# Designs tried in a protein design run: peptides against a protein of PDB entry 3OGK. Part 75

Target 1, 307 residues: chain A of PDB entry 3OGK
Amino acid sequence: ATPDRLSRRFPNLRSLKLKGKPRAAMFNLIPENWGGYVTPWVTEISNNLRQLKSVHFRRMIVSDLDLDRLAKARADDLETLKLDKCSGFTTDGLLSIVTHCRKIKTLLMEESSFSEKDGKWLHELAQHNTSLEVLNFYMTEFAKISPKDLETIARNCRSLVSVKVGDFEILELVGFFKAAANLEEFCGGSLNEDIGMPEKYMNLVFPRKLCRLGLSYMGPNEMPILFPFAAQIRKLDLLYALLETEDHCTLIQKCPNLEVLETRNVIGDRGLEVLAQYCKQLKRLRIERGADEQGMEDEEGLVSQRG

## One batch from the design tools (peptide; aimed at target 1 L239)

Design b1_p28_8_s4 (made by RFdiffusion4, then SolubleMPNN; from b1_p28_8, 17 letters changed)
Fold by OpenDDE base, seed 3:
Structure b1_p28_8_s4 (fold): chain B 307 residues (1-307), chain A 28 residues (1-28)
Amino acid sequence: as target 1 above (307 residues)
Amino acid sequence: GKRVTLRLYPEDRREGALYLEFEVEEVE
């Protein structure tokens, strides 16, 4: 249905999710006037969907103007915004969202491509938001945001339970982890091996409730930092870990309560055998041929196995 | 609330190839 038809049929819409076609095919398969771009939908939201509190755009083109209009239209009524594998905006658009939507609970930009102008959006979020539950800019590239702002968010948002970030040096997030007392899920960061400092990460203290995690670039030397709480791990994202087959076996054996595993085919038959032997509560298994490329998860040519 | 899923196809010129999920809350 077109935006106007949707609003007429469902004037009390609370949640909207739009899935575009893969980026490579969007312009060929989706009408330009309303398909690939969120603009027509944002216009309709602004005018006629006055009860909408959750918006999820997946594989769509989103401009700063779109975000600004959405932000002003929904303001504190907007609780969830997910820009999932989207493109076309800058951090100015994000700034508008966090400036006007002070009660936002979920903010996601996972695998989105954007132009980074500054880190003001995260700073603004840190200064004013106390409602945030989920923050996710996993598989994004930020160079101008501050880990200190992330720490401030953790301190001020008592309901913060899930945070996924880009390539922050993990040691820069020590303060964040200390502040995020209720954090259950963390993905991303960057573990950087230092041969001269083998104990570089051994003193990391994770939140007590942490049970879902994926540390990017985690190798076998860093893996032991998980062992003290491995028994409470329910979900592991190892897609971007630097673990070999035997490393997988070692870690899996220590996670008897694992429910969800996402990894690469490096796990091999041996890893799968170990998984079957030790992880009796496993509910979902995702195996990729290799690490997901940013924005390429749903693109043609990628092969994955899920069970 | 009511959750409805709509899938639109390119052959429908008035509606593009788009997947929609939404939740509606109606009050009597």
Scores: peptide ipSAE 0.049, ipTM 0.688, DockQ to the pose 0.037
OpenDDE base, seeds 1, 2, 4, 5: peptide ipSAE 0.040, 0.029, 0.031, 0.034; ipTM 0.469, 0.517, 0.523, 0.645; seeds 1, 5 fail the geometry check

## One batch from the design tools (peptide; aimed at target 1 M26 F27 E111 R286)

Design b1_p29_1 (made by RFdiffusion4)
Pose (drawn by RFdiffusion4):
Structure b1_p29_1 (pose): chain A 307 residues (1-307), chain P 29 residues (1-29)
Amino acid sequence: as target 1 above (307 residues)
Amino acid sequence: RERIPRYAEALEELEEELEELEEELEELE
């Protein structure tokens, strides 16, 4: 339908969610220029959806111009913006929204593709934003943003509950973790082990409410930092973990309250067996395919009728 | 970091859409 039709039928929308490209686009089957331009919708928002406080774009083309217009038109009213699997914008667009939308509660760019010219958008949040509840740039290449800014955000945003990040060194986030007192969910970061520091981590202060998490590149040697509070973990994202079938069993075994598990097929039939009696409350399971070229990651990384 | 395709998520969404289409077909019948 046209945006005109939407605003005529529902002039007082508070929350809008638009999907664009077909689902196939998540698998590199849809041309990049196929469509899903968000622009006519932003123009319609400017003129006729004067009550909108939350926008979620999914698999859509979003430009800097369109986000500059959205930020100016909705300003302090924009409580939540989700750029979900979108493309076509840059850090100029992010900066525009974080400077004009001073009260953003939830900002999300998971799996989006954009051009990164600088890191001022994150710094702008760190300097002025107090209201942030959820910040999410989970699956994203950011090389110019400072972990110091993220720590500062945690110090200023009492209601920060959920943060998902890129390839920050976990050690650089120690300050962030101490400051994020209310943090219930963390995903991302980078666990980079060097033989030089056998105990490079073991001294992580995780927020005492963290129960939904996924540490990227986590190996068997760093896995134990989860054991002190594994009884509390309700959601586990081992999708980007570097741990073998045997290690999965050991960790899954320690999470009796786990309700959500996402992992690669390395979990193996053996891992599913473990999951089968230790985690009776499990509600959602996703086993994504792993490295399927040179053996199934190990000789147990195949799930079957047994699992 | 390399993105791992999300086949399980896509499958769940397709199953939900199928259930909605079956309910609509029953109402039309």

Design b1_p29_1_s1 (made by RFdiffusion4, then SolubleMPNN; from b1_p29_1, 16 letters changed)
Fold by OpenDDE base, seed 5:
Structure b1_p29_1_s1 (fold): chain B 307 residues (1-307), chain A 29 residues (1-29)
Amino acid sequence: as target 1 above (307 residues)
Amino acid sequence: MKRVPRYAELEEEEEKRRKEEEERRERER
């Protein structure tokens, strides 16, 4: 559908989801006129979609100008913005969104590619937002944002239930976890082994309602931090964990209420057998091939067609 | 393991394949 046809047919549209082409097609000389740019849609939103509260762009090219126009057009009426696997913007565009859309409840930029200028967008969000429920910049590389701003968001946004972040050192998020009393989901962070401090992470206190979790770079030495609340875990993201097959078996046995598992092929047939034995409430299983696993096809880390 | 977005990994693999195919075409000329 064209933007103009959509607005004419649905002038009271509240939610819009647009899907672009796969990213592989975006690096070729994108003809100026292909449907991968959000610009014509943002123009239509600004002019004709006055009731729009939720915008989801998936695999689209989004400029800072597009974000600025969207932000100004929708302002406090914008409740949800998802930049899902998008590209073409900088943190200036994000700053415009959080500056103008102060009642935003969901802000997602998971797997988006962007140019990072500064951390001002997260600071602005921390200073002015009290409505945030979902913040997701999982699988992104923000190096200039402050964990302190994330803590401020947790303190001010009482309805904050899901936070997914990039590679923050987990110890820098201690204040955030203490403030995020209603947090149910956390993904990301970075666990860094310190041979001189083996108990570095053992005193981590997670939010009491936490039941969906994915800690990046979690190895077998860090895995025990989950054991005190493993029985309440309903979703695990182990895609970026550093767990071997045996470690998967150990963790899975402690998660009898697991409903969703996302992991790599390293789980193996043995891990799948243990999963079937202990996780009777499992609803979804996602297994991916890790980039590193293409070279180490050791038989033990392969899921066969039997699993 | 570098935490790379799934699509970024695919893009790097496609770029590698494209370079290899370009090098192959240059050798066949």
Scores: peptide ipSAE 0.016, ipTM 0.409, DockQ to the pose 0.092
OpenDDE base, seeds 1, 2, 3, 4: peptide ipSAE 0.016, 0.012, 0.025, 0.024; ipTM 0.376, 0.387, 0.385, 0.397; seeds 2, 3, 4 fail the geometry check

Design b1_p29_1_s2 (made by RFdiffusion4, then SolubleMPNN; from b1_p29_1, 16 letters changed)
Fold by OpenDDE base, seed 2:
Structure b1_p29_1_s2 (fold): chain B 307 residues (1-307), chain A 29 residues (1-29)
Amino acid sequence: as target 1 above (307 residues)
Amino acid sequence: MKRVPDYEGLREEEEREREREEEERRRLE
């Protein structure tokens, strides 16, 4: 469909999702020109889609100018912006969005590739937004944003229920977790093993309503931090955990209310047996082949055709 | 960089998404 045809047919459109071409995901090679440009769509949104509240760009090329135009056109009427696996913008574009769209509820840039100039966008969001419900920059490379701004967001946004982040040191998020009283979902962070301080994470206090979780780089030494609330976990993302088969078994046994599990082949047939035994409410299981596991065809950590 | 990106899983997911999009396009035709 062309942008002009869409606006003519649906002048009162409230939600728009655009999908670009799939990327060839090989070896961190994100081709710069892998998808369509959003520019003609943003132009149409600005001119003719005055009731649009939700925008989802998936695998699109998005420039700072596009984001600026969108931000100014929709302002506080924009409730949802998802830059899903997009590229072509910088943090200046994000700054424009959060500056002009002060009532945004969902901001997603998961797996997007961008140029990071500064952390001002998150700071601006922290200073002015009280409406945020979902913040997701999972699998992104932000190095200049502050965990303190994330804490401020948690304090000010009472409806904040889902936060997915990049590689923040988990200990830097202690204040965030304390402030995020209504948080139900958290993914990302970075657990960094310290041989000299094996218990450095044991005093972490998670939000009381937390039930969907995916901690990056969680190993068997860190896994016990989940045990106090494992019974309330409904979704577990172990794709980026550093758990072996036996570790999976240990954790799964403690999660009787698990509904969604995402993990790698390392769970093995044994892990699947344990899952079947202890997780009677399981609705979805995703098992992916890790790059590190491709060479271990003969080890116990493989899911056979029986599983 | 997250350790151990499942590139194969990503490709499979992309292929599945492409197939779904093609099916949706066929339904709209």
Scores: peptide ipSAE 0.021, ipTM 0.483, DockQ to the pose 0.358
OpenDDE base, seeds 1, 3, 4, 5: peptide ipSAE 0.023, 0.016, 0.026, 0.023; ipTM 0.430, 0.402, 0.488, 0.481; seeds 1, 3, 4, 5 fail the geometry check

Design b1_p29_1_s3 (made by RFdiffusion4, then SolubleMPNN; from b1_p29_1, 14 letters changed)
Fold by OpenDDE base, seed 1:
Structure b1_p29_1_s3 (fold): chain B 307 residues (1-307), chain A 29 residues (1-29)
Amino acid sequence: as target 1 above (307 residues)
Amino acid sequence: MKRIPRYEELKEEEEREEREREEREREEE
């Protein structure tokens, strides 16, 4: 639908999700001439969609001007902003969002490509927001944000339940984990093996309610940090873990309440057998082929047609 | 360490991922 048609038909729209590359069944709903830009939609939101609380852009081109307009138009009425696999903005656009939308509950930039100018957006969020429930900048490259701001967010946002981050050193997030008492989901970070300190992560304390987890670069040496609470894990993201087939088997056996697993084909048929044996509550399984695994296709690490 | 690159997924795989993500979003809401 065109933005104008949407606003005329649904002036009281509360939630909007736009996809730059619609599914085949949805192709006729988005005019091709919009080129995936959110600008026409943001204009319509600003002018005519005055009850909009949730905005989700997926695979869209989003400028800082678009974000600024959206922020000012919705202000504290904006509860959810998801920039999912979007591009074209900078951290200035994010700063505008968090400055004007101080009651935002969900902020997502997962897999978005942007220019990072500074870490002010996260600092502003930390200083002024107490409503945040979901923060997700998973699979992004922020180098100028502070883990201390993340800790402040955890301290101030009592309803914070899900946080997904980029490549923060996990040890820098100790304060965050201590503050995030209600956190149920954590993804990202960076586990960096140190041959001189093999146990540097063993004393890491996770939030007590943590049940959805994906630690980036977790290898077999770090995997034991999950064992004390593995029985409460319901979702694992192992896409960026450095686990082999046998490591998968070891971990899966300790997660009898696992409902969702995302991993690479390295799990193999053996891992799938173990999964079927130990994880009777499994609802969803995603197996992705990793680029690096195409070259290391030893027979043992492949999911065959039998799995 | 570099993150393991994802393959350029065919359109059907992208659509599957999108469905799975939408399901996750509903679970998070």
Scores: peptide ipSAE 0.011, ipTM 0.408, DockQ to the pose 0.163
OpenDDE base, seeds 2, 3, 4, 5: peptide ipSAE 0.010, 0.015, 0.014, 0.010; ipTM 0.399, 0.397, 0.413, 0.398; seeds 2, 3, 4, 5 fail the geometry check

Design b1_p29_1_s4 (made by RFdiffusion4, then SolubleMPNN; from b1_p29_1, 14 letters changed)
Fold by OpenDDE base, seed 2:
Order: C-alpha cells, then sequence, then structure tokens
Structure b1_p29_1_s4 (fold): chain B 307 residues (1-307), chain A 29 residues (1-29)
C-alpha cells in the first residue's frame, strides 16, 4: 500500500499501523538501516489524515524530523504512539512528541534503537502529561532518564496502568510504586544481588492492583518479594529472571491464578508438571531457549516432548 | 545483553487488555 492510496481510501482513519520488513534481532543488535522509512507516511498523515489518533510503526526507520512533523501535525489529538522496534531517531524526537502531544495516553518505544542525548523527554512528559495510561520503553537503553520523573508521571497520571522500563535499579522505583496506585502491569527494572544484604529488596511495596509482572534479574533470593501478592498474579514474564527449575516450581505453586507464563527452557518437565497441577487458569505458555541453557545436559532443565 | 524475545504475542495482549478496559468503561456507563 502507498500512503496516497491509504489517505484517499480512508480519509477519516483514526488508527494506523505500519510494519517494516521482518528481521532477526538477537542480543539487542538492531541494524540502523533496516525496514522502510516512515517519512512518506508522516507526510501523508500531516496533510490528509486529520482524524488520526493512533500511530504504530513497527520495524521502521524513524527520524527526529519525522517525529517532529508527526507531533506538530497531530498535537493533542495524538493518543497513541508506538515506535516498536524502530530506529533512526534520538531523544530529541521523543522530546518533540511529548512537548506537542500533551494528551498522549500510550507511548511505546519497546526494542527501539536510538541515540540518547538527554533525559528531557521523560521530564517534559512528567511536567505536562496527566493522561498517560501506558508507558513502555522495555528492552531499551536509557541512561540519562530520572526515576523521579517516572514517579511524577505515576502521581499525575491517575489512569496509568502499564509501565515497562529498562534497567532501573528497583530500589530507585520505590517512590514510583507508591505513587502508581492503579498500576496493573510492570516489566523491567534491575534487581542487583548484594551478598552482604540478602534482604535488600524485602521491603519493596508494589501497587495493590499489580497482576502482570516481569522483573529483570530476579533470582531466588528476590523471588519472595512476590509472595504477598502471588495469588493475584495473572501474568509472569520470567524470560530475564535468574530462576532455576526448583525456583520456578516454588513460584508457580504460589500463583494459582496465573493465566500467562513466559519463561525459558529451565522450567523443565518438572516445572510444567507443577504448572499443570497448580495453574488451572493458564491460557498461554511461552518457552524460549536461553543461550546459557543450550549446553546444559541436565535433563531436569529441559522441556521434552512429554511436557 | 538481554535476548530480544519475539514479542508478537505481547501486542495481542496489549490489544486484549485495551479491549477489556474499553469494555469495563462501557459497563460503568
Amino acid sequence: as target 1 above (307 residues)
Amino acid sequence: MKRIPDYALLEEEEEEERRKREEEERERE
């Protein structure tokens, strides 16, 4: 489809999703020169798609100029922007979006590759947005954003229900969790084990409605922080957890209302048996092979055809 | 370095959750 054909056929289009060419991306290796450019589409949006409120670019090249044009063209009418596995922009482009689109409800840049200049975009979002429902920069590398801005967003955005972040130290997010009273989903962060302080994270207080969770680098020592609300967990992302087979069994037994599980092959046949026994509400199961698990001969850590 | 899982399934879930929220909002009206 061409941009011109789309606008002529659907001048009142409210939602647009564009997909670039599929590519294999491993270990955060996202080539900069892949997929299609959004420029011709942004031009068409700016000129002819005046009712567009939702934009989703997947696997496309997006420049700061493209984002600036989109931001100015849609302004407060833009409710959703998803830069899904995109590349070619910097945080200046994000700043333009949040500056001009002050009523944005969903902002996603999951798995996107970009140049980080500063943390101003998140600060601007924190200062002016009260509409945000979904914030997702999972699997991204931000080093210059402030957890305090995330806390401010949580305080100001009463409808905030889903937040996925990069490698924030979880203890820096204590204020965020306290402020995010309606948060139902959280993914990301970083749990950093301290041998000298085994209970480093035991005082973490999660939002009361939290039921979809994926904590990065969660090991068996940190896992107990979930136990107070494990019965209300409906989705677990354990892809980046540091749990062994027995740890999986322990956690799964405490999650009788689990509907979605994403994990690695380390769950093994034993973990699957426990899952079947305790999680009667399970709807979806995703098992990935970890790079570190490809060489393990331990039968208990492998999912067989029997499981 | 975190492996990038193919989150094609996560998009469907976000859409399902959005639909559930829209349904809950309609039930409150």
Scores: peptide ipSAE 0.019, ipTM 0.425, DockQ to the pose 0.128
OpenDDE base, seeds 1, 3, 4, 5: peptide ipSAE 0.016, 0.016, 0.007, 0.013; ipTM 0.429, 0.422, 0.406, 0.440; seeds 1, 3, 4, 5 fail the geometry check

Design b1_p29_2 (made by RFdiffusion4)
Pose (drawn by RFdiffusion4):
Structure b1_p29_2 (pose): chain A 307 residues (1-307), chain P 29 residues (1-29)
Amino acid sequence: as target 1 above (307 residues)
Amino acid sequence: ARPPRTLAVLNLEVDEDGEVTLEFNEEPF
């Protein structure tokens, strides 16, 4: 339908969610220029959806121009913006929205593709934003943003509950973790082990409410930092973990309250067996396919009728 | 960098009514 039709039928929308490209686009089957331009919708928002406080774009093309317009038109009223698997914008668009939308509660860019010119957008949040509840750039290449800015955000945003990030060294986020007192969910970061520091981590202060998490590149040697509070973990994202079938069993075994598990097929039939009696409350399970070229990551990394 | 997401070999979900839904060899379409 046209944006005109949407605003005529529902002039007082508070929340809008638009999907663009077909689902196939998540698997590199849809041309990049196929469509899903968000711009006519932003124009319609400017003129006729004057009550909108939340926008979620999914698999859509979003330009800097269209985010500059959205930021100016909705300003302090924009409580939530989700750029979900979108493309076509840059850090100029992010900066525009974080400077004009001073009261953003939830900002999300998971799996979006954009051009990164600088890191001022994150710094701008760190300097002025107090209201942030959820910040999410989970599956994203950011090389110019400072972990100091993220820590500062945690110090200023008393209601920060959920943060998902890129390839920050976990050690650089120690300050962030101490400051994020109310943090219930963390995903991302980078666990980089060097033989030089056998106990490079073991001294992580995780927020005492963290119960939904996934540490990227987590190996068997760093896995134990989860054991002190594994009884509390309700959601686990081992999708980007570097741990073998045996290690999965040992960790899954320690999470009796786990309700959501996402992992690669390395979990193996053996891992599913463990999951089968330790985690009776499990509600959602996703087993993504792993490195399927040079053996199934190990000789147990195949799930079957047994699992 | 981390690789992109892939298709699932298994999906499992349990609803409020206790019904289990299974999906195997997920397809793009």

Design b1_p29_2_s1 (made by RFdiffusion4, then SolubleMPNN; from b1_p29_2, 13 letters changed)
Fold by OpenDDE base, seed 5:
Structure b1_p29_2_s1 (fold): chain B 307 residues (1-307), chain A 29 residues (1-29)
Amino acid sequence: as target 1 above (307 residues)
Amino acid sequence: RRPPRTLAVLVYERDAEGRETIELDEQPL
């Protein structure tokens, strides 16, 4: 559908989701001339979609100008922005969003690629937002943002329930976890093994309501930090964990209330057997096979068609 | 190590009615 046709048909549209590079079945719905640019849609949103509260761009090209236009057009009416696997913007575009959309509840840029200029966008969000419920910049490369701003967000946003971050050192997030009293979901961070300090992370205190978790680079030495609340865990993201098949088995056995597991092929048929045995509430399992996992289907640490 | 490029994704889902679905998405190299 063209943006103009959408606005004419649905002038009171509150939620819009656009997908770039659609799977084969959706190719006929996008005019060839649009590529993956959001610009025509942002123009239409700005002019004609005055009730729009939620915007989700997936695999789209989004410029800073597009974000600035969207921010100014929707202002405090924008409750949700998801830049899911998008590209073409900088942190200036994010700054525009958080500056103008002070009541935003969901801000997502998961797996997006961007140019990082500074950390001002997160600082601005920390200084002025009290409405945030979901913040997600998982699988992104931010080097200039402050963990202190994340702590400030947690303190000011009492409805903050889900936070996914990039490669923050987990110890820098201690203040954040203490402030985030209502946090139910956390993904990301960085666990850095120190052979000289095996207890480096053992004193890490998680939010009491935490039940959806994914710690990046969590190895078998760090995995025990989950054991005190493993029975509370409903979702695990192990995509970036450094766990072998046996480690998966050990952790899964401790998570009887697990509903969602996201992991890699390293779980193997053995891990799937353990999962089936101990996780009777499982609703969703996602297994990724990587390019490095070219082993035979019957090898240990590989999921076969038998599992 | 950064996770390698994903070649395939298997998704198992069980809905509230107990219906099980498997989706396999293999990305061609």
Scores: peptide ipSAE 0.285, ipTM 0.856, DockQ to the pose 0.448
OpenDDE base, seeds 1, 2, 3, 4: peptide ipSAE 0.282, 0.282, 0.271, 0.211; ipTM 0.856, 0.853, 0.850, 0.821; seed 3 fails the geometry check

Design b1_p29_2_s2 (made by RFdiffusion4, then SolubleMPNN; from b1_p29_2, 10 letters changed)
Fold by OpenDDE base, seed 5:
Structure b1_p29_2_s2 (fold): chain B 307 residues (1-307), chain A 29 residues (1-29)
Amino acid sequence: as target 1 above (307 residues)
Amino acid sequence: RRPPRTLAVLRYEVDEEGRVTVELDETPE
């Protein structure tokens, strides 16, 4: 479908999701000539889709100009912006969004690639937003943002329930966790092993409602920090954990209410057996195979077709 | 020490009726 056709057919559209690399079922929706650029869509949104409150771009090319146009066109009516695996923008584009869309509830840029100029966008968000429910820049590289701004967001946004971040040192997020009283989901951060201080992370206090969790670089030495609330964990993201098969088994046994597990092939058939035994409420399982792995074979630490 | 590039994703989903769907998504090298 073309943007103009969409607006003519659905002038009161409130939610739009665009996929640059659609699955086979969506292949005919994006003209080949657009190269995955959101520009023509943003133009149409700005001109003709005055009730649009939710925008989701997946695998699209998004420029700062596109973001600026979108921000100004929708302003406080924009509740959701998801830049899912997008590219082509800088933090200036993000700044425009948070500056003009002060009532945004969901801001996602998970796995997006961008040029980082500064941390102003997060600061601006912290200073002016009280509506945020979901903040997600998981699997991104931000080096210039402040954990203090994240803490401020948690303090000011009482409905904040899900936060996914990049490689913040977890200890820098102590203030954030204390402020985020209603947080249910957290992913990201960075656990850095210190041989001289094995108990470095043992005093971490997590939000009481936390039930969806993924800590990056969590190894077997850090894993015990989850044990006090493992029974309330419903979703685990172990994609970036440094856990071996046995570690997976140990953790899974402590999570009887687990509904969603995302992990790597290292879980193996053994881990899957333990999962089946202890996690009776499991609804979704995602297993990724990396380039360094031989495959999903019938070996320990590898998932086979036997599971 | 992040995991290497993902080559494949195996997904298991169990619906409310207990039906299991399996999806293998392989990314070409």
Scores: peptide ipSAE 0.119, ipTM 0.778, DockQ to the pose 0.445
OpenDDE base, seeds 1, 2, 3, 4: peptide ipSAE 0.098, 0.118, 0.039, 0.041; ipTM 0.756, 0.784, 0.539, 0.650; seed 3 fails the geometry check

Design b1_p29_2_s3 (made by RFdiffusion4, then SolubleMPNN; from b1_p29_2, 13 letters changed)
Fold by OpenDDE base, seed 1:
Structure b1_p29_2_s3 (fold): chain B 307 residues (1-307), chain A 29 residues (1-29)
Amino acid sequence: as target 1 above (307 residues)
Amino acid sequence: RRPPRTLNVLVLERDAEGRVTEVYDEQPL
């Protein structure tokens, strides 16, 4: 569809989802320049889609100028912005969004690539937003944002239910977890093994309603931190966990109410058998089969066609 | 380190009736 055709047909459009590059483009199967710029769409939104409150760009090129135009055009009417696997912007573009769209409820930039200039966008969001329900910058490389701003967001946004972050040290998020009383979902962070302090994470207190979880770099030594509330876990993201097949079996067995599991091939056929046995509420299973796992001689770490 | 992402993904979904289907789901969790 063309932008002009969309606006003429649907002048009262409230939600727009655009898909640019196919998944194959991420793996150099399609030229990087394929997929499209959001610019013509942002122009059309600004001029003709005045009721638009939800925007989802998937695998598109988004500039800071595009974000600035979108922000100013929609302002407090923008409730949802998802920059899903987008590229071409900087943190200045994000700053414009959070500055102008003060009632934004969902802000997602998961797996987007950008240039990080500063952490001002998260600070501005923390200072002015009280409406945020979903914040997702999972699989991004922010180094200049502050965990304190995340804590402030949690304190001010009483409806905050889902937060996905990059590689924050989990211990720096203690204040955030304490403030995020209604948080149901958390993904990301970084668990860092310390041989000198093996129990450094054992006293970590999670929000009481937490039921969807994905901790990056969680190994078998850290996994026990989930056991006190494993029965309430409905969704696990183990894609970036450092769990072997047996560890998967141990954890899965403790999660009888699991509805969604994301993992890698390391779960193996054994893990799938355990999953089928213990997780009767399972609705979705996603397994990534990386090339790195195929080279491991451990037959137990492979998912065959049997499962 | 995080493993690289792959196109080789298996996604199974169970509906309300208990039917299991293989789906191509690109939706982020």
Scores: peptide ipSAE 0.422, ipTM 0.889, DockQ to the pose 0.414
OpenDDE base, seeds 2, 3, 4, 5: peptide ipSAE 0.416, 0.411, 0.408, 0.438; ipTM 0.884, 0.886, 0.882, 0.890; seeds 2, 4, 5 fail the geometry check

